# Peptides against a protein of PDB entry 3OGK, part 132

Target 1, 307 residues: chain A of PDB entry 3OGK
Amino acid sequence: ATPDRLSRRFPNLRSLKLKGKPRAAMFNLIPENWGGYVTPWVTEISNNLRQLKSVHFRRMIVSDLDLDRLAKARADDLETLKLDKCSGFTTDGLLSIVTHCRKIKTLLMEESSFSEKDGKWLHELAQHNTSLEVLNFYMTEFAKISPKDLETIARNCRSLVSVKVGDFEILELVGFFKAAANLEEFCGGSLNEDIGMPEKYMNLVFPRKLCRLGLSYMGPNEMPILFPFAAQIRKLDLLYALLETEDHCTLIQKCPNLEVLETRNVIGDRGLEVLAQYCKQLKRLRIERGADEQGMEDEEGLVSQRG

## One batch from the design tools (peptide; made by RFdiffusion4, then SolubleMPNN)

Design b1_p20_8_s4 (from b1_p20_8, 13 letters changed)
Fold by OpenDDE base, seed 4:
Structure b1_p20_8_s4 (fold): chain B 307 residues (1-307), chain A 20 residues (1-20)
Amino acid sequence: as target 1 above (307 residues)
Amino acid sequence: SAALEARREYLRKERYRKIT
């Protein structure tokens, strides 16, 4: 499809999702004419799609200029921007978005590749946005953003329900969790083992409505922090948890209302048996082959055809 | 892009490395 054809057919379009590079071509040469640049679409949005409030770019090339044009064109009418696995922009582009789109509700840049100039975009978002419902920069590497800005966002955005972040030290997010009273979903962070302080995370207080969770590097020593609310957990992301088969079994047994599980093959057939026994509400199961487990798979840590 | 996919792969592998 072409941008002009879309606008002519659907001048009142409110939501647009564009997909670039297909997964099958992930490591293949990308032809120049594959339609991976958002520029012509942003131009069309600016000129002819004036009802558009939701934009989702997936695996596309997005420049700062594209983001700036989009931001200025849609301004406070833009409610959703998802830069899903995109590349080509810097944090200056993000700054433009949050500066001009002050009523944005959903901001996603999950798995996007970008050049980080500074943390100003998150600071600007914290200072001026009160509408944010979903913030997602999961699987990104922001080194210059402040956990304090996340706390400010949580305090100011009363409708904030989902936050996915990079490798923030979880203890730096204590203030965030306290402020995020309506938070239902949290993914990311970093749990870092300290031999000198093995229980440093035991006093973490999570938002009362939290039911979708994925803590990066959560090990068996940290896992008990979930037990007080495990019965209300509906989604678990354990892809980057430091849990063995038995740990999976322990946690799964405590999550009878689990609907979505994402984990590695370390769950094993035994973990799948426990899952089937205790999680009768399960709707989706994703099992990835762990890079740490490749070639070292044993019978207990292996998901076989019987599972 | 290839760079984007490489980054995703790196992030994933890095996290798995930390699991080991």
Scores: peptide ipSAE 0.090, ipTM 0.695, DockQ to the pose 0.097
Fold by OpenDDE base, seed 5:
Structure b1_p20_8_s4 (fold): chain B 307 residues (1-307), chain A 20 residues (1-20)
Amino acid sequence: as target 1 above (307 residues)
Amino acid sequence: SAALEARREYLRKERYRKIT
């Protein structure tokens, strides 16, 4: 479909999701320019899609100019922007979005590739946004953003329910967690083992409603920090955890309400048995091939338990 | 582009490298 055809047919479109290159592109099976640039779509949005509130670009090339145009065209009417595995922009583009779209509720740039110029975009969010519900820059590499801005966002955005971040030291997020009273989902961060201080994370206080969690680099020494609220955990992302099979078993046994588990093949047959035994509400299981174990294929299983 | 996809894959691999 072309942008012009879409706008002519649906001038009152409120939500747009565009997918660029499919997964097959990762294997060089699709031409590089196939559905790549958002520019023509942004032009069409600016001119003809005046009711658009939600934009989701997946695997597309997005320039700063595109983001700037989109931001100015939709302004405070833009509620959702998802740059899902996109590329071609810098933090200047993000700054434009948050500057002009001050009522944005969902901002996602998960697994996007970009050039980081500064941390101003997050600071701008912190200073002016009170509407944010979902912030997701999971699997990104921001080095210039401040955990304090994230804390400010949590304080100002009372409806903030989901936050996924890159490799922030978890201890730097203590203030954030304290402020994020309604947070239900957190992914990312960085747990860094310290042989000299094995209990350095034991005093972490998580938001009371936290039920979807994925802490990066969580090992068996850190895992106990979850035990006080393990019974309320509904989703675990253990893809980047440092848990062995037995650690998985230990944690899973404490999560009887688990609905979604994402992990690596390290869970093993034993872990799967324990999962089946203790997690009767499991809906989705994703097992990826880990670098730590050779030989198991990626298994994506939807486990629908028909009660 | 292949280059962009390669970069995405690199990021994933890099994360795995950190945990190994």
Scores: peptide ipSAE 0.053, ipTM 0.680, DockQ to the pose 0.078
Fold by OpenDDE base, seed 3:
Structure b1_p20_8_s4 (fold): chain B 307 residues (1-307), chain A 20 residues (1-20)
Amino acid sequence: as target 1 above (307 residues)
Amino acid sequence: SAALEARREYLRKERYRKIT
């Protein structure tokens, strides 16, 4: 498909998703620049797709200029921008988006690679946006953004329901959680074990509607913070939790309403048995082989092929 | 692109490194 053909065929297009490559396994067989740049698409959006409100770029090269053009072209009509595993931009591009698209509802840059110049984009978002529903910069490294801006966003955006972040210390997000009254999903953060203070996180108060959760680096000592609301958990992301097989079993037993689980092969066949026993509503299971488990043939931590 | 894939893999591996 070409941009010009798209606009001619669908002049009233409201949602566009572009993938830079068919799949990762084909990267070595496809020229580096093949369909990789969003520029021609942004040009077409600006000129001819005047009803477009949702844009999703996956595995594409996106420049600050592209983001600036998109932002100015769609302005407050842009409701969704997803930069999914993209690269080529800086936080200046993000700043342009949030400056011009004041009514953006979904902003995603999960696993994107970018140059971080400052934290102004998040500050600008905090100062002017009241429409945000989904904010996702999971698996990114922002060092210059402020947890306070995240709290401000939560306070101002009453419809905020899903937030995925990088490695914020969870205790710095206490104010955020308090403000995010309607939050249903949270992923990321950083739990840091303190041997001298095992109860460091036990007084954390999570949003009452929280049911989709993935706390990074959550170990067995921190896991009990979930127990008070484990029965309402529908989705768990344990991919980056520090839970062993037995810890998985313990947590899973407390989540009878679990619908989605993402974890590593450390769950083992034993964990899968427990999952089958206690989680009758499970709809999706994702198991990855973690790099940390490479070469470890612990029978308990291995998932065998079962029909 | 190969660069994008490499970066994604790096991020994933780095995340795993942090939890190891």
Scores: peptide ipSAE 0.049, ipTM 0.682, DockQ to the pose 0.078
Fold by OpenDDE base, seed 2:
Structure b1_p20_8_s4 (fold): chain B 307 residues (1-307), chain A 20 residues (1-20)
Amino acid sequence: as target 1 above (307 residues)
Amino acid sequence: SAALEARREYLRKERYRKIT
């Protein structure tokens, strides 16, 4: 479909999702004419799609100019923007979005590649937004944003239910977790082992409604921080956890209400047996194998056809 | 442990590969 055909057929369109080509085809070597640019679509949105409140770009090239045009065209009518695995923009583009779209409810940049100029976009969001429900910059590289702005967002956005972040030290998010009273989902952060202070995370207090969780680099020493609320956990993302087979077994036994598990092959047949025994509400299981995991797998960490 | 650190490094690299 072309942008012009879409607007003529559906002038009252409220939600648009565009999918580009796989990311390997999008970096630095893409001919300008391959159709992966959002520019013609943003032009059409600005001119003819005046009811559009939700935009999802997946694997598209997005410039700061595109974001600025979109922001100004939709303003406070834009409720959802998802830049899913996109590239080509900077944090200036994000700043334009949060400056002009002050009632945005969902902002996602998961797995997007961008140039980071500063942390102003998150600060602006913290200062002016009270509508945010979902914030997701999981699997991104932000180094200039402040965890204090995230705390401010949690304090001001009472409907905030899902937050996924990059590599924030979890202890820097204590204030955020305290403020995020309605948070149901959290992914990301960074747990950093300290041999001299093995219990440094034991006093971490999570939001009371938290039931979907994925902590990056969580090892067996940190895992006990989940035990007080493990019975209410419905989704676990263990793709970036540092858990072995036995650790998986220990955690899974404490999560009888688990519905979704994402993990790696290290769970093994033993972990799958424990999962089947204790997690009767399981709906979805994802087992990922990394290309380089072959050298780190022990015999117990293998999923066979028997499992 | 050295094993845990090696795995951390692996996971970091894996994460960055998904972003790039």
Scores: peptide ipSAE 0.363, ipTM 0.890, DockQ to the pose 0.500

## One batch from the design tools (peptide; made by RFdiffusion4, then SolubleMPNN)

Design b1_p21_1_s1 (from b1_p21_1, 13 letters changed)
Fold by OpenDDE base, seed 1:
Structure b1_p21_1_s1 (fold): chain B 307 residues (1-307), chain A 21 residues (1-21)
Amino acid sequence: as target 1 above (307 residues)
Amino acid sequence: SFKAKVEAFREALKRAREAAA
C-alpha cells in the first residue's frame, strides 16, 4: 500500500507497522523507490494520521529528520515507537523523540544501527518521562549513555515493566534494579568474569517481579544468582550466555515455570530432555546455531571421518 | 540433527504431557 492510500482508507488508524525488505537486500543498492525509507510514511502520518499512537518500523531507513517530523507531529499522542532493526539515524533523532513525546510508553530500537553522538536522549527521557513501560535498546551499542539515567527512569516510571539494554556492566545497574520495583523483564547487560573476584555478582538484587530474563555473558559462576527466583522465571534468553550443556540442565531444572527459552544448540539432546522433563509449561523454544557448534560439528565431522 | 533434536523434544513433551494427564 502507498502512504496516501493508507490515510484515505484508514484516517483513524491508531497503530502502524511497516516492514522493510530483509537485510540481505539492504546491502544491495536498494533503489530509493523500494519503500525502504520511512520518509513518505512520516509525511503521511504528519499530515493525515492524526490518531496514530503506535509506530513500528522494521528494517527501514530512518533519518533524524524523519524522527524529528514524527516527534513534532504526534508529540504526546505518540505512545509507542519501535525502530526495529532500522538504520540511518543518530542519537539526535532519538533526542527529538523523547523531547517532544514526553508520554511515550514504549521506546524500542532493538538491533538498530545508528551513530551515537551523545547520551542526551536517555538523559532527557529520564528528566521528563513518567509514563514509560517498555524501554528496549537490546543488541545495540550505546557507550555514551549513563546508567544513572536508567536508574532515574526506573524511579520515575512506576509502570516500567520491561527493559532491555546493551552492554552495561551489570554492577552499574544495581541502582536501577533497586528502583525498578515493577520490572518483569530484563535483557542485556554484560557480566564480566573476574578470576580474582569469583563472587563479584553474588550480591546482585533483582526486582521481585522479574520473570523474563536474558543476561549477556552469564557463565556457570554467575548462574547461581538466578537460583533464588528461578522458580518464577517464565522466559530465559540464553542466546548470549556462556553456559555449557550441563549448565543448561542445571538451570532448566530450577525453572519449572519456564514458558519461553531461547538458546543455542549447546543445550544439546540432554538439555532438551531435561527441558521436557522439568518445564511442562514451555510454549516456545528457539534454538540457534551458534559459534559453539562449529566445534561440535567439527568434532562430529571428525568422528564421522574416523568411523 | 537440529530438526531431529527439535522433533525429539516435541515427542518428549507430548509424552510428558500425556503422562501427567
Scores: peptide ipSAE 0.026, ipTM 0.575, DockQ to the pose 0.022
Fold by OpenDDE base, seed 4:
Structure b1_p21_1_s1 (fold): chain B 307 residues (1-307), chain A 21 residues (1-21)
Amino acid sequence: as target 1 above (307 residues)
Amino acid sequence: SFKAKVEAFREALKRAREAAA
């Protein structure tokens, strides 16, 4: 489809999702003005798609200029922007979005690659947005944003239900969790071992409605922090957890209402057995082959074809 | 460290998804 054809056919389009080609193929095969670049689409949105409130770009090249144009064109009418695995922009582009789209409800840049200039975009979002429901910069590398701004967002956005972040030290998010009273989903953060303070995370308090969770680098020592609400967990992302097979078994047994599990092969046949036994509501299981397999080919920690 | 392995896995998975998609 072309932008012009889309607008002619659907002038009242409210939601647009565009998927680019895989990044490996994008740089060599995409004409400057078509396919992988959002520019022509943003132009069309700006000119002809005046009802568009939701935009999802997946694996596309997005410039700051594109974001700025989109932001100004849609302003407070833009409710959803998803930059899913996109590239080509900087935090200036994000700043433009949050500056002009004051009522944005969903902002996603998961797995996007960008140049980070500063943390102003998150600060601006924190200062002016009260509508945010979903914030997702999971699997991104922001070094200049402040956890305090995230806390402010949680305080001001009472409808905030899903937040996925990069590698914030989880203790820096204590204020965020306290403020995010309606949060149902959290992914990311960073749990860090401290030999001198092994219990440093024991007092971590999660939002009461939290039921979808993925803590990065959660090990067996930290895992117990989930136990008080494990029965309400519906989704677990353990892809980046530091759990062994038995740890998986322990946690899974405590999550009888688990619907979605994402983990590595370390779950093993044993973990799958436990999962089958205790998680009767399971709808989706994703098992990735991870570094756990290196050296454990003969151990119970591998998911076999029999399991 | 186990953490380092998981970090490496994260990066590898990210790259793999970019290549396979």
Scores: peptide ipSAE 0.295, ipTM 0.840, DockQ to the pose 0.270; fails the geometry check
Fold by OpenDDE base, seed 5:
Structure b1_p21_1_s1 (fold): chain B 307 residues (1-307), chain A 21 residues (1-21)
Amino acid sequence: as target 1 above (307 residues)
Amino acid sequence: SFKAKVEAFREALKRAREAAA
């Protein structure tokens, strides 16, 4: 489809999802004619799609200028922006979005590649947004953003239900968790082993409604922090956890309401048996082959069972 | 370290997803 055809056919379009072609090689090698650039679409949105409130770009090249144009064109009418595995922009583009789209409810940039200039975009979001429901910059690298801004967002956005972040030290998010009273989903962060303080995370308090969780680098020493609310957990992302087979068994037994599990092959047959025994509501299982298991020659494959 | 292995895995998976895309 061409942008022009879309607007002519659907002038009242409210939601647009564009998928870029499979990235053959590096993003910078995608020819302009490949439809990988959002520019022509943003132009069309700006001119002809006045009811558009949700934009999802997947695997596309997005420039700061594109984001700026989109932001100004849609302003507070933009409720959802998903930059899913996109590239080509900087944090200036994000700043433009949050500056002009003050009523944005969903902001996603999961697995996007960008140049980080500063943390102003998150600060601006924190200062002016009260509508945010979903914030997702999972699997991104932000070094210049402040956990304090995340806390401010949690305090100001009462409908905030899902937050996925990069490698923040979890202890820096204590204030965030305290403020995020309605948070149901959290992914990311970083748990760091400290030989001198093996229990440094034991006092971590999670939001009461938390039921979807993925803590990066969670080991068996940290795992007990989940036990008080394990029965309410519906989704676990253990893909980047530091759990062995027995640890998986221990945790799974405590999660009888688990619906979605993502983990590595370290779960093993034993873990799968335990999962089958205790998790009767399981709907989705994803097992990735981890680098930590030298021994199982099992083919590099995503084993996703959708029940 | 085990953590380093998982970190490497995370990066590898990210790259693989980018390539499969």
Scores: peptide ipSAE 0.321, ipTM 0.852, DockQ to the pose 0.280; fails the geometry check
Fold by OpenDDE base, seed 2:
Structure b1_p21_1_s1 (fold): chain B 307 residues (1-307), chain A 21 residues (1-21)
Amino acid sequence: as target 1 above (307 residues)
Amino acid sequence: SFKAKVEAFREALKRAREAAA
C-alpha cells in the first residue's frame, strides 16, 4: 500500500501500524531508495489523517524531522506512539514528541537504536505528562536519563500500569516503585550481585498490584524478594535471569497463578514437570534455545520431548 | 561470568530476532 492510497480509502483512520524490513538485511547501510523510511507516511498523516491517534512503526527508519512533524501535526490527539525496533532518530526527536504530545498514554521505543544527546525528553515527560499508562524503553541504551524523572512520572501519572526500562540499578528505582501505586507490569532494570552484601535487595518494596515481572540478572540470592507476592504473579520473564534449573523449580512452585512464562532452555525437563504440576493456569510458554548459551546449561537444563 | 554470558545471549537474541523477521 502507498500512503496516498491509505488516506483516500481511510480518511478517518485512528490507528496505523507499519512494518519495515529487518535491519539485518540492510548490512548497516541505509540505501537512499529503501522503502523503510517513515517520511512519506508522516507526510500523509500530517496532511490527511487528522483522526489518527495511534501510530506504530516497526523496523523503520525514523528521523528527528519525522518525529517533529508527527508531534506537531497530531499534538495532544496522539495517544500512542510505538517506535518498535526503529532507528535513525536521536533523543531530540523524542523531546519533540513529549513536548507537543502532552496527553500521550503509550510511549514505546523497545529495541530501538538511536543517538542519545541528553535526558531532557524524560525530564520533559515527567514535568508535563499526567496521562501516561505505558512507558517502554526496554532493551535500549539510555545512559543520560534520571531515575528521579521516572519517579516523578509515577507520581504524576496515576494510570501508569506498565513500565519497561533498560539497565537501571534496581536500588535507584526504590522511589519509583513507591510512587507507582497502580503499576501492574515491570520489566528490565539490573540486579547486580555484591558478594560483600548478599542481602542488598532484600528490603526492596514492589508496587502492591505488580503481577507481570521481568527483572534482568536476577539470581538465586535475589529471587526471594519475589516470594511475598509470588502467588499474585501472572507473567514472568526469566529470559535474562541468572537462574538455574533448580532455581526455576523453586520459583515456579511459588507461582500457582502463573499464566505466561518466558525463559531459556535452562528450565529443563524437570522445570517443565514442576510447571505442569503447580501452574495449572498457564496459557503461554516461551522457551528460547541458547545457541549462544551453550555452556550455561547442564544435562538437567536440557528440554527434551519428555518435557 | 554467568552474567556476562546472559548479556551476550541477550545481544545475540536481539540480532537473531531481527534477522528472522
Scores: peptide ipSAE 0.314, ipTM 0.849, DockQ to the pose 0.291; fails the geometry check

Design b1_p21_1_s2 (from b1_p21_1, 12 letters changed)
Fold by OpenDDE base, seed 2:
Structure b1_p21_1_s2 (fold): chain B 307 residues (1-307), chain A 21 residues (1-21)
Amino acid sequence: as target 1 above (307 residues)
Amino acid sequence: SFEELKRKFDEALRRAREASA
């Protein structure tokens, strides 16, 4: 469908999802030349789609100018913006969005590739937004944003229920977790093993309602931090965890109410058996092949292809 | 394949339910 045809058919459209061309690699940064350009769609949104409150761009090329135009056109009427696996913009574009769309509820940049100029966009969001429910920049590379701004967002946005971040040191997020009283979902961060301080994460306090979790680089030494609330965990993202088959078995046994599991092939047949035994409420299972697992013929960690 | 893994999981669930019954 062309933008002009869409607006003529649906002038009162509230939600728009655009999908670009699929990329071959799910975990690689999207090349700047991948996907379609959103420019003609943003032009049409600005001119003719005045009821639009939710925009989802997937695998699209998005410029700062596109974001600026969208921000100014929709302003406080924009409730959801998802830049899902997009490229072509900088943090200036994000700054424009959060400056003009002060009532945004969902902001997603998951797996997007962008040029980072500064952390002003997150600071601006922290200073002015009180409506945010979902913040997701999972699997992105932000180096200039402040965990203090994330804490401020948690303090000011009482409806904040889901936050997914990049490689923040988890200990820098202690203040955030304390402030995020209604948080149900957290993914990302970085657990960094310190041989000299094996218990450095043992005092980490998570939000009381947390039930969907994915901690990056969580190994068997850090895994026990989940045990106090493992019974309330409903979703686990273990794609970036450093757990082997036996570690999976240990954790799964502690999560009897698990509904969704995302993990790697390292779970193995044994892990699947344990999962079936202990997780009777499981609804969805996603198993991906890790790049590092392509070469490990270790029978213990592979789900057996029974021919 | 994901489908094969799902099949194995479903089979394991079935076996676990039968063993607990």
Scores: peptide ipSAE 0.030, ipTM 0.505, DockQ to the pose 0.023; fails the geometry check
Fold by OpenDDE base, seed 3:
Structure b1_p21_1_s2 (fold): chain B 307 residues (1-307), chain A 21 residues (1-21)
Amino acid sequence: as target 1 above (307 residues)
Amino acid sequence: SFEELKRKFDEALRRAREASA
């Protein structure tokens, strides 16, 4: 479907999700000539989709100009923006979004590639937004943003329930965790093992409602920080954890209410056996192959136990 | 085997997706 056809057919469209490289089933909907650029869609949104509040771009090319146009066109009506595995923009585009869309509730740029000019976008978000519920820049590289701004966001956004970040040192997020009283999900950060201080992270206080978690670079020495609340964990992202098979077994045994597990093939048959034994509420299991076995397609496996 | 378990999970996923469509 062309943007024009979409707007004519659905003038009251509230949510739009676009995928740049559609699978074969969607080829008839996106003209090949669009090359995955969001520009034609942003133009149509600006002109004809006046009720649009949620935009999700996946694997698309997004320019700063596109973001600026979108921001100005939707302003405070924009509640959700997801730049999922997108490229072509800089932090200036993000700044435009947070400047004009002050009531944004969901901001995602997970796995997006961008040029980082400064940390102003996060600072602006911290200074003016009180509506944010979901912030996700997981698997991104921001070097110029401040953990203090993240803390400010947590303090000001009482409905903040999910935050996924890049490689922040976890100890720099202590203030954030204290402020984020309603946080249910956290992914990312960086745990840095210190042989001289094995208990470096043992005094971390996590939000009381935290039940979906994925700490990057978590090794067996850091894993015990989860034990006090392991029984309330419902989702674990261990894709970037540094856990071996036995470590997986140890952690899984402590998470009887686990519903979703994402991990690597390092879990092994033994880990899967332990998972089956201890996690009776498991709904979804994703196992990725390690980098050394690059050849196989990302197959997402969902286990629905219909009893 | 791990592969067999994965196949079972993948099949269960497919069925769940088909049922939710």
Scores: peptide ipSAE 0.015, ipTM 0.413, DockQ to the pose 0.035; fails the geometry check
Fold by OpenDDE base, seed 1:
Structure b1_p21_1_s2 (fold): chain B 307 residues (1-307), chain A 21 residues (1-21)
Amino acid sequence: as target 1 above (307 residues)
Amino acid sequence: SFEELKRKFDEALRRAREASA
């Protein structure tokens, strides 16, 4: 479909999701001539899609100019922006979005590649947004943003329920966790083992409603920090955890209400047996191959509970 | 393979259901 055809057919479109040609997807949703650039779509959005509140770009090239145009065109009407595995923009583009779209509820940059100029975009978001529900820059590399701004966001955005971040030292997020009283989902951070301080993270307090979790670099020494609320965990992301098979077994046994598990093949047959035994509510299981096993594409396994 | 892991999980789940019945 071309942008022009879309706007003519759906002038009152509220949500738009554009997927760049997945290497494996047979269906050409994007005309070949557009090379995966969002520019023609942003132009059409700006001119003709005045009711658009949600935009999701997946695997597309997005420039700062595109983001600036989108931001100015939609302003406070933009509630959702997802830059999912996108590239071509800098933090200046993000700054434009948060400056002009002050009522944005969902902002996602997960797995996007960008040039980081400064941390102003997060600061601006912290200073002016009170509507944010979902913030996701999981699997990104921000070095210039401040954990203090994240804390401010948590304090000001009472509806904040999901936050996924990059490699923040988890102890720097103590203030954030304290402020984020309604947070249900957290992914990312960085747990850094200190041989000289084995109890470094033992006093970490998580939000009371937290039930979807993925802590990066969590090893067996840090894993016990989850035990007090393991029974309320519904989703667990262990893709970047440093857990062996036995550690998986230990943790899984403590999560009887687990619905979604994402992990690596290190879980093994034993871990799967334990999972089947203790996690009767499991709906989705994703097992990725570890870095050492080069070849096969991530297959998502849907476990349907046919009762 | 993922398919093999899925198969093993399904088998384990079946066994667990049979044991709980």
Scores: peptide ipSAE 0.028, ipTM 0.596, DockQ to the pose 0.026
Fold by OpenDDE base, seed 4:
Structure b1_p21_1_s2 (fold): chain B 307 residues (1-307), chain A 21 residues (1-21)
Amino acid sequence: as target 1 above (307 residues)
Amino acid sequence: SFEELKRKFDEALRRAREASA
């Protein structure tokens, strides 16, 4: 679909999801520009889609100028922005979004590739936003953002329920977890084993409502930190955990209310048996192959509209 | 494969249900 065709057909569109590059493009099988730039869409949004409050770009090229135009066009009417596996922007573009869209509820940059200039975007978000419900920059590489800003966001955004981050040291997020009283989902962080301090994470306190969790680099020594609330866990992301088969079995047995599990093939047949035995509420199971075995799934570029 | 693992999981679930009945 073209932007012009969309706006003519759905002038009152409230939610737009654009999918660009299929997975095949990630392997250079399709030209990089296939699925296109968001520029023509942003132009159309700015001019003709005045009711649009939710934008989801998936695998598209997004420039800082595109983000700036979108931000200024929608301003406080923009409630959701998802830059899902996008590229072409810098943190200046993010800064523009959070500066102009001060009532944004969902901000996602998961798996996006960008140039990091500074951490100002997160600081600006922390200083001015009180509406945020979902913050997701999972599987991104931010080195210049501050855990303190994340804590401030948690303190100021009472409706914050889901936060997914990059490789923050978990101990730096203690203040965040204390402030995020309504947090239900957390993914990311970094658990770093210290031979000299084997119990450095044992006193970590998680938000009371936390039920969807994925801690990066969690090994068997850190896994016990989940045990006090394992019975309330409904979703586990173990894709980046450092758990072997037996560790999976141990954890799964403690999560009888597990509904969603994402893990690697290391779970094995034994882990699946344990899962079947103890997790009767399981609804979804995602098992990723190790980096060497991921097959090409032909995903056609789909534009989904919620109106 | 994911499909194979899913099959094994489904089979394990079946066995677990049968064992609990």
Scores: peptide ipSAE 0.030, ipTM 0.519, DockQ to the pose 0.024

